# Peptides against a protein of PDB entry 6GMG: the designs that were tried, part 68

Target 1, 331 residues: chain A of PDB entry 6GMG
Amino acid sequence: DSDDRVTPPAEPLDRMPDPYRPSYGRAETVVNNYIRKWQQVYSHRDGRKQQMTEEQREWLSYGCVGVTWVNSGQYPTNRLAFASFDEDRFKNELKNGRPRSGETRAEFEGRVAKESFDEEKGFQRAREVASVMNRALENAHDESAYLDNLKKELANGNDALRNEDARSPFYSALRNTPSFKERNGGNHDPSRMKAVIYSKHFWSGQDRSSSADKRKYGDPDAFRPAPGTGLVDMSRDRNIPRSPTSPGEGFVNFDYGWFGAQTEADADKTVWTHGNHYHAPNGSLGAMHVYESKFRNWSEGYSDFDRGAYVITFIPKSWNTAPDKVKQGWP

## One batch from the design tools (peptide)

Design b1_p21_2_s1 (made by RFdiffusion4, then SolubleMPNN; from b1_p21_2, 11 letters changed)
Fold by OpenDDE base, seed 4:
Structure b1_p21_2_s1 (fold): chain B 331 residues (1-331), chain A 21 residues (1-21)
Amino acid sequence: as target 1 above (331 residues)
Amino acid sequence: GRPSNPELVNKYGQEAIEKSL
């Protein structure tokens, strides 16, 4: 129960982290130690280290979403989400494949759909779009200029996103970012902002009006990206977990991974930061742990989820929560 | 391998946040 959640205590600004420990190809540490690392590496505002505030520590304490929350400066809205789905692979596998022994048709279809998503291509699409946005943000000193730049960039690249409605999350994302409007943030100046990326893992079978099989094994038709744009309609994501397939089985509602704005061209070398659960040091769940995973480890996900979306949001350039280079672990 | 039990991932994180906000 969330009632056991505790806000991690403040860490002295000058306290260095203890070494992270390797865990299945990841670097892992307790949340308090992550706060120490965060203060040393990611806390910088205008080049100066900051102690993680009580508010930020409270955000962080919510677990995986807390990592994205504290680094993005806002609770994830997930509106501008991208994925890649191989329709031909899906159709071909359904046509030529068959359920495994003991696998139901619904389970087979759900699995095939899950496997038809390409996490790397989805991530690459988000990075591509973020790059376009960053170019549009550069030297744009008002939203109008940003939008004009964005449209021009998209037109030059013949990108289908150019046809999105002005109210689309694609065009509205910046103005809907609180830090963009903050005096010490963007101050309504797009050139002070940069696009950043995080990822959400979630379950496709969330429609309560659908069959039990879809809720148990996935909805093959749900949360597919739009052709051309790669945009995923996330409006139906209500953080409903997968339905149990056996007695006593329970699934988690979501996972979040923070990428930020790393410039590493090789996706496999990018680092994703995520948490396991809300911080409950005195509860049954125990202390929250933070993981820094390579893309392969992150994109693998859990059986709890059959969708991965890569979401774009914005942070002020003055923040160092999304540096060009992220080092895994400590030291 | 998995570093943590999937059941320990934020089951009701958003709901808790929504209630607290």
Scores: peptide ipSAE 0.028, ipTM 0.695, DockQ to the pose 0.409; fails the geometry check
Fold by OpenDDE base, seed 1:
Structure b1_p21_2_s1 (fold): chain B 331 residues (1-331), chain A 21 residues (1-21)
Amino acid sequence: as target 1 above (331 residues)
Amino acid sequence: GRPSNPELVNKYGQEAIEKSL
């Protein structure tokens, strides 16, 4: 099935997109048409639009992860991830709630855990941290200056992230970003970089040594954010999908949504770009489609997933893959 | 951290996403 993946052909630089199709509050188009839009709107380097390279088209062809890949410039590592979990709600619902008719205890606990995550608060935390990082990047011309600025900002806000280890993903994220080191990227100058956000949906029950119930209905204790910081330990995310609950049932391993660096203060008005599956025009899945969804559409997710994380990475300011405003659809 | 593998996207799960849209 992975052998059915095809790299979309090149699109002429000046080719304008066809109109997107509205669907359930989303704007939808085929991958080739997204490439056209990307070249007109997001491709700019130092203010000049670029044709999407063969390498970038190959990245994009991988589906939902491909959209984040082409816009962030690297395959997602998911190290700097944030979420929000309401522990009091979780405990109260477990104590006072009851399984629905036909719902097992394990299914009930998994559902309650899923519902105890707040996607909006998780997103807000990531935006807060990204803002702090952007202030720290400003006028910092080496990594030492950036880290000093970051520590000062965290101290001023009394943020628990100030207590993180120097080797943590929080402090090491910039130096571990390939585009930071590139001559035409950051060129080792933090002030040339900006923080950006994407989201990953995934399954909590990935431990093969755990009970079958946890693999089928979720692990209520897995992938919770640390108190105070909101950091999620993603080291145990191995892209393992949910286990089937009935014969013939199958689930996908992850979904990715690209936000970038939109300045819209209302979370509900932000636009998230994602893909349905890898590009297989000659296979059973067909051509890849790209969706531009509002936050409510993205954050709703699918039954395949019971966790959502909001991840921070960095791109050069000279790239236009993360503009202040994203317009849904075309024109 | 361990790198993710884009080749792990499976056909059946992707179809499920498409049907859910």
Scores: peptide ipSAE 0.026, ipTM 0.663, DockQ to the pose 0.085; fails the geometry check
Fold by OpenDDE base, seed 5:
Structure b1_p21_2_s1 (fold): chain B 331 residues (1-331), chain A 21 residues (1-21)
Amino acid sequence: as target 1 above (331 residues)
Amino acid sequence: GRPSNPELVNKYGQEAIEKSL
């Protein structure tokens, strides 16, 4: 029940976190303890620790999306999303493969489509693009300069993104970032901003006009990246969960994982921060827990989802919510 | 944008996630 959501109380600025609990390669803690860690590690504005505000604690209380929300400074819009899809694999498996015993055709096609996405390559593409954007941002003191730099970088790399429309989320993402316009944020200076990455897991079969089978087992054609660019049209993602396949079955609407701007070259060593559910300490779900997972744990996802997207947004460089290195757990 | 309705997160789906952790 959404009415059970509670905003976690404030934590003293200097309160140190309790140790995280290891769980299958993850580090796990209750939300209040994450707030303590966040204040010690990620809260810094212009090098100064900050107490997590009531507003930020409220954002955080929404669960997995809350972690991304508090660290990115805005509710995820998911406009600039990347993925990798192996079209040849998909076609080949559809043509030459067959449903497993007890598997319907729709279930087979949905599974094959899901398996044709490469999470690591999708993440790599997002990192590549974020790197290009960061280079374009570095010495740009107005949006025009940023866009010019970006186009030049793309041309030099012969990147298909250079052909995107000026109104594309790719080019408009910065100007549509609230913190870019804030006086204490970017102050309309691109060089004060940096690109950051988060990931969203969601269900492909969200079209209510489609077959029930697609809603239950996935829509093989939905949310594929555009060839060359890797861009995913997220406009049809309405946070609709997978439809139950049996009575009493239910699925979660989405999962969000925060990566930020880690510089670790090995994807498998990157840390993804996410929450399990909204904070309901007095409700049936209980207190929200925060997980710091390695990429392998994050990218594995759940049966609730058949799509993963890696999204680029921007934060001020003065924020420490996306440090170069993230340490898993505490201490 | 505003947060999605948490009601879309049901106990069964959440439980499944919890069990898979």
Scores: peptide ipSAE 0.026, ipTM 0.675, DockQ to the pose 0.074
Fold by OpenDDE base, seed 3:
Structure b1_p21_2_s1 (fold): chain B 331 residues (1-331), chain A 21 residues (1-21)
Amino acid sequence: as target 1 above (331 residues)
Amino acid sequence: GRPSNPELVNKYGQEAIEKSL
């Protein structure tokens, strides 16, 4: 089955994309057509259009993660993740709510936990932090200056992130970004980098030592954000899918959505780019499709997942994979 | 209830991580 993945062929640099088609409020196209759009819109390095390289096309071919991979320049590490969880809502619903007809207690608790996450607030927290980071980057010409600026910004806002350890994902994220160290990237100059955001959907019940019920219906206590910071410990996310609840049922391991650095203030108007599966034009899954979804369509997710995280990473400012404005579809 | 999407399969994710490290 691993042999079914195919790297999409190269597209001529000047080839214009075909129109996207509407799909349940999303814009949809086949992966090859997305490559055409990408070359026209997102490929620019230092203001020059680039043909998507074979390596980039290979990354893209991995599906939903491939979209984030090609645009961020690295496989997602998910270390700097944010979410929002309403603890009061969770406690209140557990206390005063009741399982639905036919719903087990474990299923009820898992559902209540899932519903206690606020995707919009989680996204807004990530955007807030990304903005702070971008201010810290702007005039910093070495990592020390960046970190000093970041601490000052956090202190001014009385942000709990100021108390994070120097080795935490929050402070180490920049230095751990390969493109920051690249000569044609950041070249160790923070002011040449910018913060970007992507999202991951995944399953909470990944602990194999936990109960079967948690693996089937979710672990209500897993992957909650830390109070004050909103940071989610992603160290236990091993891309383990939800366990089947009935014979023949199967769930997927994750979904990734690329946001980048859009400046649209209204979350509902932001565009999220994601793929359905790895590219297998000659296999059972078929060709990979790329979707450009509004936030509501992205954040809705699937029953495969009960957690959403909004992750910050960095790309060189010379890349155009995270423009201020993203237009849904083509033209 | 939210539907499942079996098309969101990335069986190579772990392999890709290993190659990127």
Scores: peptide ipSAE 0.030, ipTM 0.719, DockQ to the pose 0.431; fails the geometry check

Design b1_p21_2_s2 (made by RFdiffusion4, then SolubleMPNN; from b1_p21_2, 10 letters changed)
Fold by OpenDDE base, seed 4:
Structure b1_p21_2_s2 (fold): chain B 331 residues (1-331), chain A 21 residues (1-21)
Amino acid sequence: as target 1 above (331 residues)
Amino acid sequence: GRPSNPELVNKYGQEAIAKSK
């Protein structure tokens, strides 16, 4: 019950973190200690450390989404999302494959669809697009200049994104970013902003008008990327969890992982920051924990989810919540 | 704004999720 949620207390600006501990191949710590690390490493505005504000601590307290929220500066809207789906693999497996022993047709189709997504290629597509956007931002001092640069870049690369509508999430994402408009943020200057990436894991079978089987085992046709662009229509993502397949079973509604703007070329070496649940130190769930996982650990996902999307948003360059290099754990 | 609906929050720990794999 979210009623047990508590905002973590303030941490002194100069308090150093305690060491992280390994957990499931990732670095893990309690939320209070993450706040300490965040203040030392990620809090910088214009090169100066900042204490995490009460508002930011409240955002963080919401769990996995809170980590992305505090670092991106806004609650995730997930509108500019990318993925990679191997249609040929999907069709071939459906045609030539067979359900496993005890597996229903619906389970089989859902599993095959899930396995037809390539998390690494989806991530790489998002990074590619973010790179194009960053080039378009670099010397653009108004939105018009940014959009012109973006269109030119896309045309030069023969990228299908050039054909997106001007009102699409792709072209409207910057203007719809609150920090872009803030005086101490972008101040309406695209060159003061940079593209950043986070990831969301969620369930495909969210359509209440669909069959119970799709809600239990996945909707093979839902949340596929558009050919050429890699864009995923996220409009039907309502944060509905997977339906139970047995009495008493329950699934989590989503997971979020923060990547930011790391420049590490090897995807396997990139670090993803995420949380387990809302902070409830006096409740049954206990204190929130924060994890810093390598891509392999993050992209593995859970049975709760059969979709992964890589989302682009923007933050001011003056923020240090998305540094070029992220160090896993502490020290 | 922040989500007011409790369904918009992750309500489970990593250990619980790990067991569901």
Scores: peptide ipSAE 0.027, ipTM 0.689, DockQ to the pose 0.070
Fold by OpenDDE base, seed 1:
Structure b1_p21_2_s2 (fold): chain B 331 residues (1-331), chain A 21 residues (1-21)
Amino acid sequence: as target 1 above (331 residues)
Amino acid sequence: GRPSNPELVNKYGQEAIAKSK
C-alpha cells in the first residue's frame, strides 16, 4: 500500500556516492545513494550544486515516476508523446502469421501489434522533434517568437507537425510548463528553456467498455501514432494496468524512464534512469532502488506493458538534470 | 501537483515484474 511510502532523508551536499552495482545488465543503487549522485552531478542550478530539497526527495520517493518527476520538475502529463508503428508489418503478420501453440486469436493479435511498434524509431522521432524545438527556442524571447520560429523550422523540413492545430499539445507544451513561468526558471523567456525527453511504458487495453480479451491481451488499435507526425493520443491513458490472464497474476500500471537531453548519437549507448517502486524501507516492498539502464534494457520493457511512448517536455537550461552526457553508475 | 491517488504510484519492484513474465 502506498501508505507505507516514506521520504528518504537528506544527504549531506558533499557526500560522495557509494559504487553502484551491476544488476541484470544495468547499474543499480539504493535511492539514498542516488540522491548523493544526483547532488554531485545533476543538482546544479546556474553551475552551483544544490542539496536535494525535501519536496524533491518526496517526489523521488514515488518510484519510477519519481525519477522523472524530480528531474523534469513536474509530474508527467504525457501530452506530447511520440511512437513509431509499422502498419505493413502488422497487416502482414496478421494475414500470414499463425498463433503459437496455446495462443488465442486475441493473444496473437495483441502480440503482433506490440511487436509492430519500433521503440528505436519512436525514440529517434522524439529526438528529431526535440532538436527542432531547441532551435526554435534558441533566440526566442517570448512565446510568440518561439511559435513563429517553430513553424518556420517545420516548414523548412516539410514536417507534418506544421499542420497541427494551435491548441495541439505540440504548440501548447511550452506555455503549459510550470518551470517556464517561474522567475528562477524560464521567466517566460523561451531561450532559457530546452526540450527534454522521457519515456513511458503502459498497457493498451485500458477501455473498460471493451472486451475482456482486449484488457487481458491488448487492444491492437489503441495508442497508435498518427501517420506523418508520430504523435500519440494519450488522452485515453488512465494508468490502468493489464488485466490478469490467470488467477493470482498481477501487473504494474506504468514504468517511466528519464533520458533528458543526451547528445549521444547512438541510441544503444544512451542511458535511461528509472526506479523500481515507491520507497518503503519499513514495508513489504522495501527500499526504493534506482536503475541506470542502456536503451536496449529500457526499451525491452516488461509483459506488463505493450506500449511505449517517448514524451517531450521542457526544463530551464540552468538546470543540470539533463546533461549532454550521462555516465552509467558510479564512479 | 503531488499525486494523491495511489494509482499514480508504481507499487511493484523490478524483481516482481521480472517474475511475472
Scores: peptide ipSAE 0.027, ipTM 0.690, DockQ to the pose 0.069
Fold by OpenDDE base, seed 5:
Structure b1_p21_2_s2 (fold): chain B 331 residues (1-331), chain A 21 residues (1-21)
Amino acid sequence: as target 1 above (331 residues)
Amino acid sequence: GRPSNPELVNKYGQEAIAKSK
């Protein structure tokens, strides 16, 4: 019931958060309290705390996507997405494996495909690329310089991304970032921007022209990363949820997790911030809650989804929405 | 832009998360 969505009220700039609640390896709090934390920790522009604006609070109120939205500064477009898929494992399991008891062939194939994705390697690839991009951004004061630097970095590393088309999401991502063009953002200066990462969980079986089985159990061929680059074509992701497999069953369309630009080398220790649902304090869903989860808690996902992508976007370095260190909860 | 249909947004709660783990 989207009609129940409410924009959280403003929180005083100096109001300190209440303690977060531990929740199954996560730190959890109500959205209003997250706003308080956000203002204390993540709101800084050029080192100065900012009150979360009404617009930002509205973005946040949309739930899981809202967390990524408010911290990235734009609604996720998901164009520059990475994943890791073990083709050999997939082929081997299809050839030598068999459906479980009560499992259909389609369900088996969908499951095998899902299990052939490696979330950690996908995340690592995104971090690798983000690092390359950040090096290319450094000391580049126009887009041409950035692109030249990027190509040089890729050539030096013999990265297959060097062969991408100039119009690909990989090369066009920066210029298509609104905050890059903003006067108080990047101001068209790449060196004022940094690459950040978020993750999206979604369903592979979104092709309405495909079989019902694929919509119910997944499309094994959909949303695979390109060999060498790890790029996932997200153009076919239309936020269509998994089809019910039984009467009364329903699935959600996506989940988003915000990572930003943490420097923690151990993936398992990285923190992912996400929301449960849109803010509906007077509705059946209730108030929105925000979770700060470790990678394992995030990457495990839900049965609603069989794909995970790690997406790169950009924010101004002057923003503190993507600090190098993120601490779970409060204090 | 923003979601055209916010009803499709993630609706998981604490209990749903607990069940999924």
Scores: peptide ipSAE 0.027, ipTM 0.684, DockQ to the pose 0.066; fails the geometry check
Fold by OpenDDE base, seed 2:
Structure b1_p21_2_s2 (fold): chain B 331 residues (1-331), chain A 21 residues (1-21)
Amino acid sequence: as target 1 above (331 residues)
Amino acid sequence: GRPSNPELVNKYGQEAIAKSK
């Protein structure tokens, strides 16, 4: 278990990474080498590269969530999450479709629900909202100004998010970001912050009061985006993995992918950074590996998950953990 | 950040990748 987790050692600030290698269509490397890359490329604060601190290395050591953690500066809260779901497709397939040979009804419904989510549209929605937020941030020097700008932007775009409650995660996300309040971060100045995006893959069938079939094959009604806004209520996500369908089978509780604030317009060319598992170089799992995947590779996910959400948070503009361009691999 | 908890860790990522690819 996680008792085998080890914090990767410090890497010299000026040590260059070794080349990444292809793995399952991705660029892959061991966590220690990612730290080297991170220090050269992403570590900059106010234009100066930094050695990854012990605390940051500890965060990173937790695996996929660690990559998002170290780059966002906080453990993911997942409160401002977006997705896209095709309700018409779902209803039509349930009505007119048929289970595959050997597929149970519950398995069929779970699969149909999973397939009714559009990862690309979900990602695009998050990018759209992040763009609106960034416009609202850029000239706002207090939260009130930010919120006013945000409401105006949403009104101009006739965006349903304008109808969200003032206490909604959408409007409260900035004020609830620790780095916004830090002196060396935002210092309570919205114009010093920018919106960033990460993604979470997880299992829909987490309700222990529901049927075993839903836990095994998915809950078709769970974690759907609200119409108009695309917001997903993540409050019931408790990091519970899919239930085994056969003896000895095990599933992962979640996967996180870091996108940041890339400006690449083509979704298929965007790079997503994620880890395989916690760092256990002396344990059965082995050393943590970091993957840099294109969107297709990331969004494909695994059978462990039937939901994907795209989450917005904020980081100081002085951080370089979310650059405009991300290069896959090394060199 | 949240306290260290095994439930906050991706334990089987490598296995998942192997199964899915």
Scores: peptide ipSAE 0.028, ipTM 0.699, DockQ to the pose 0.068

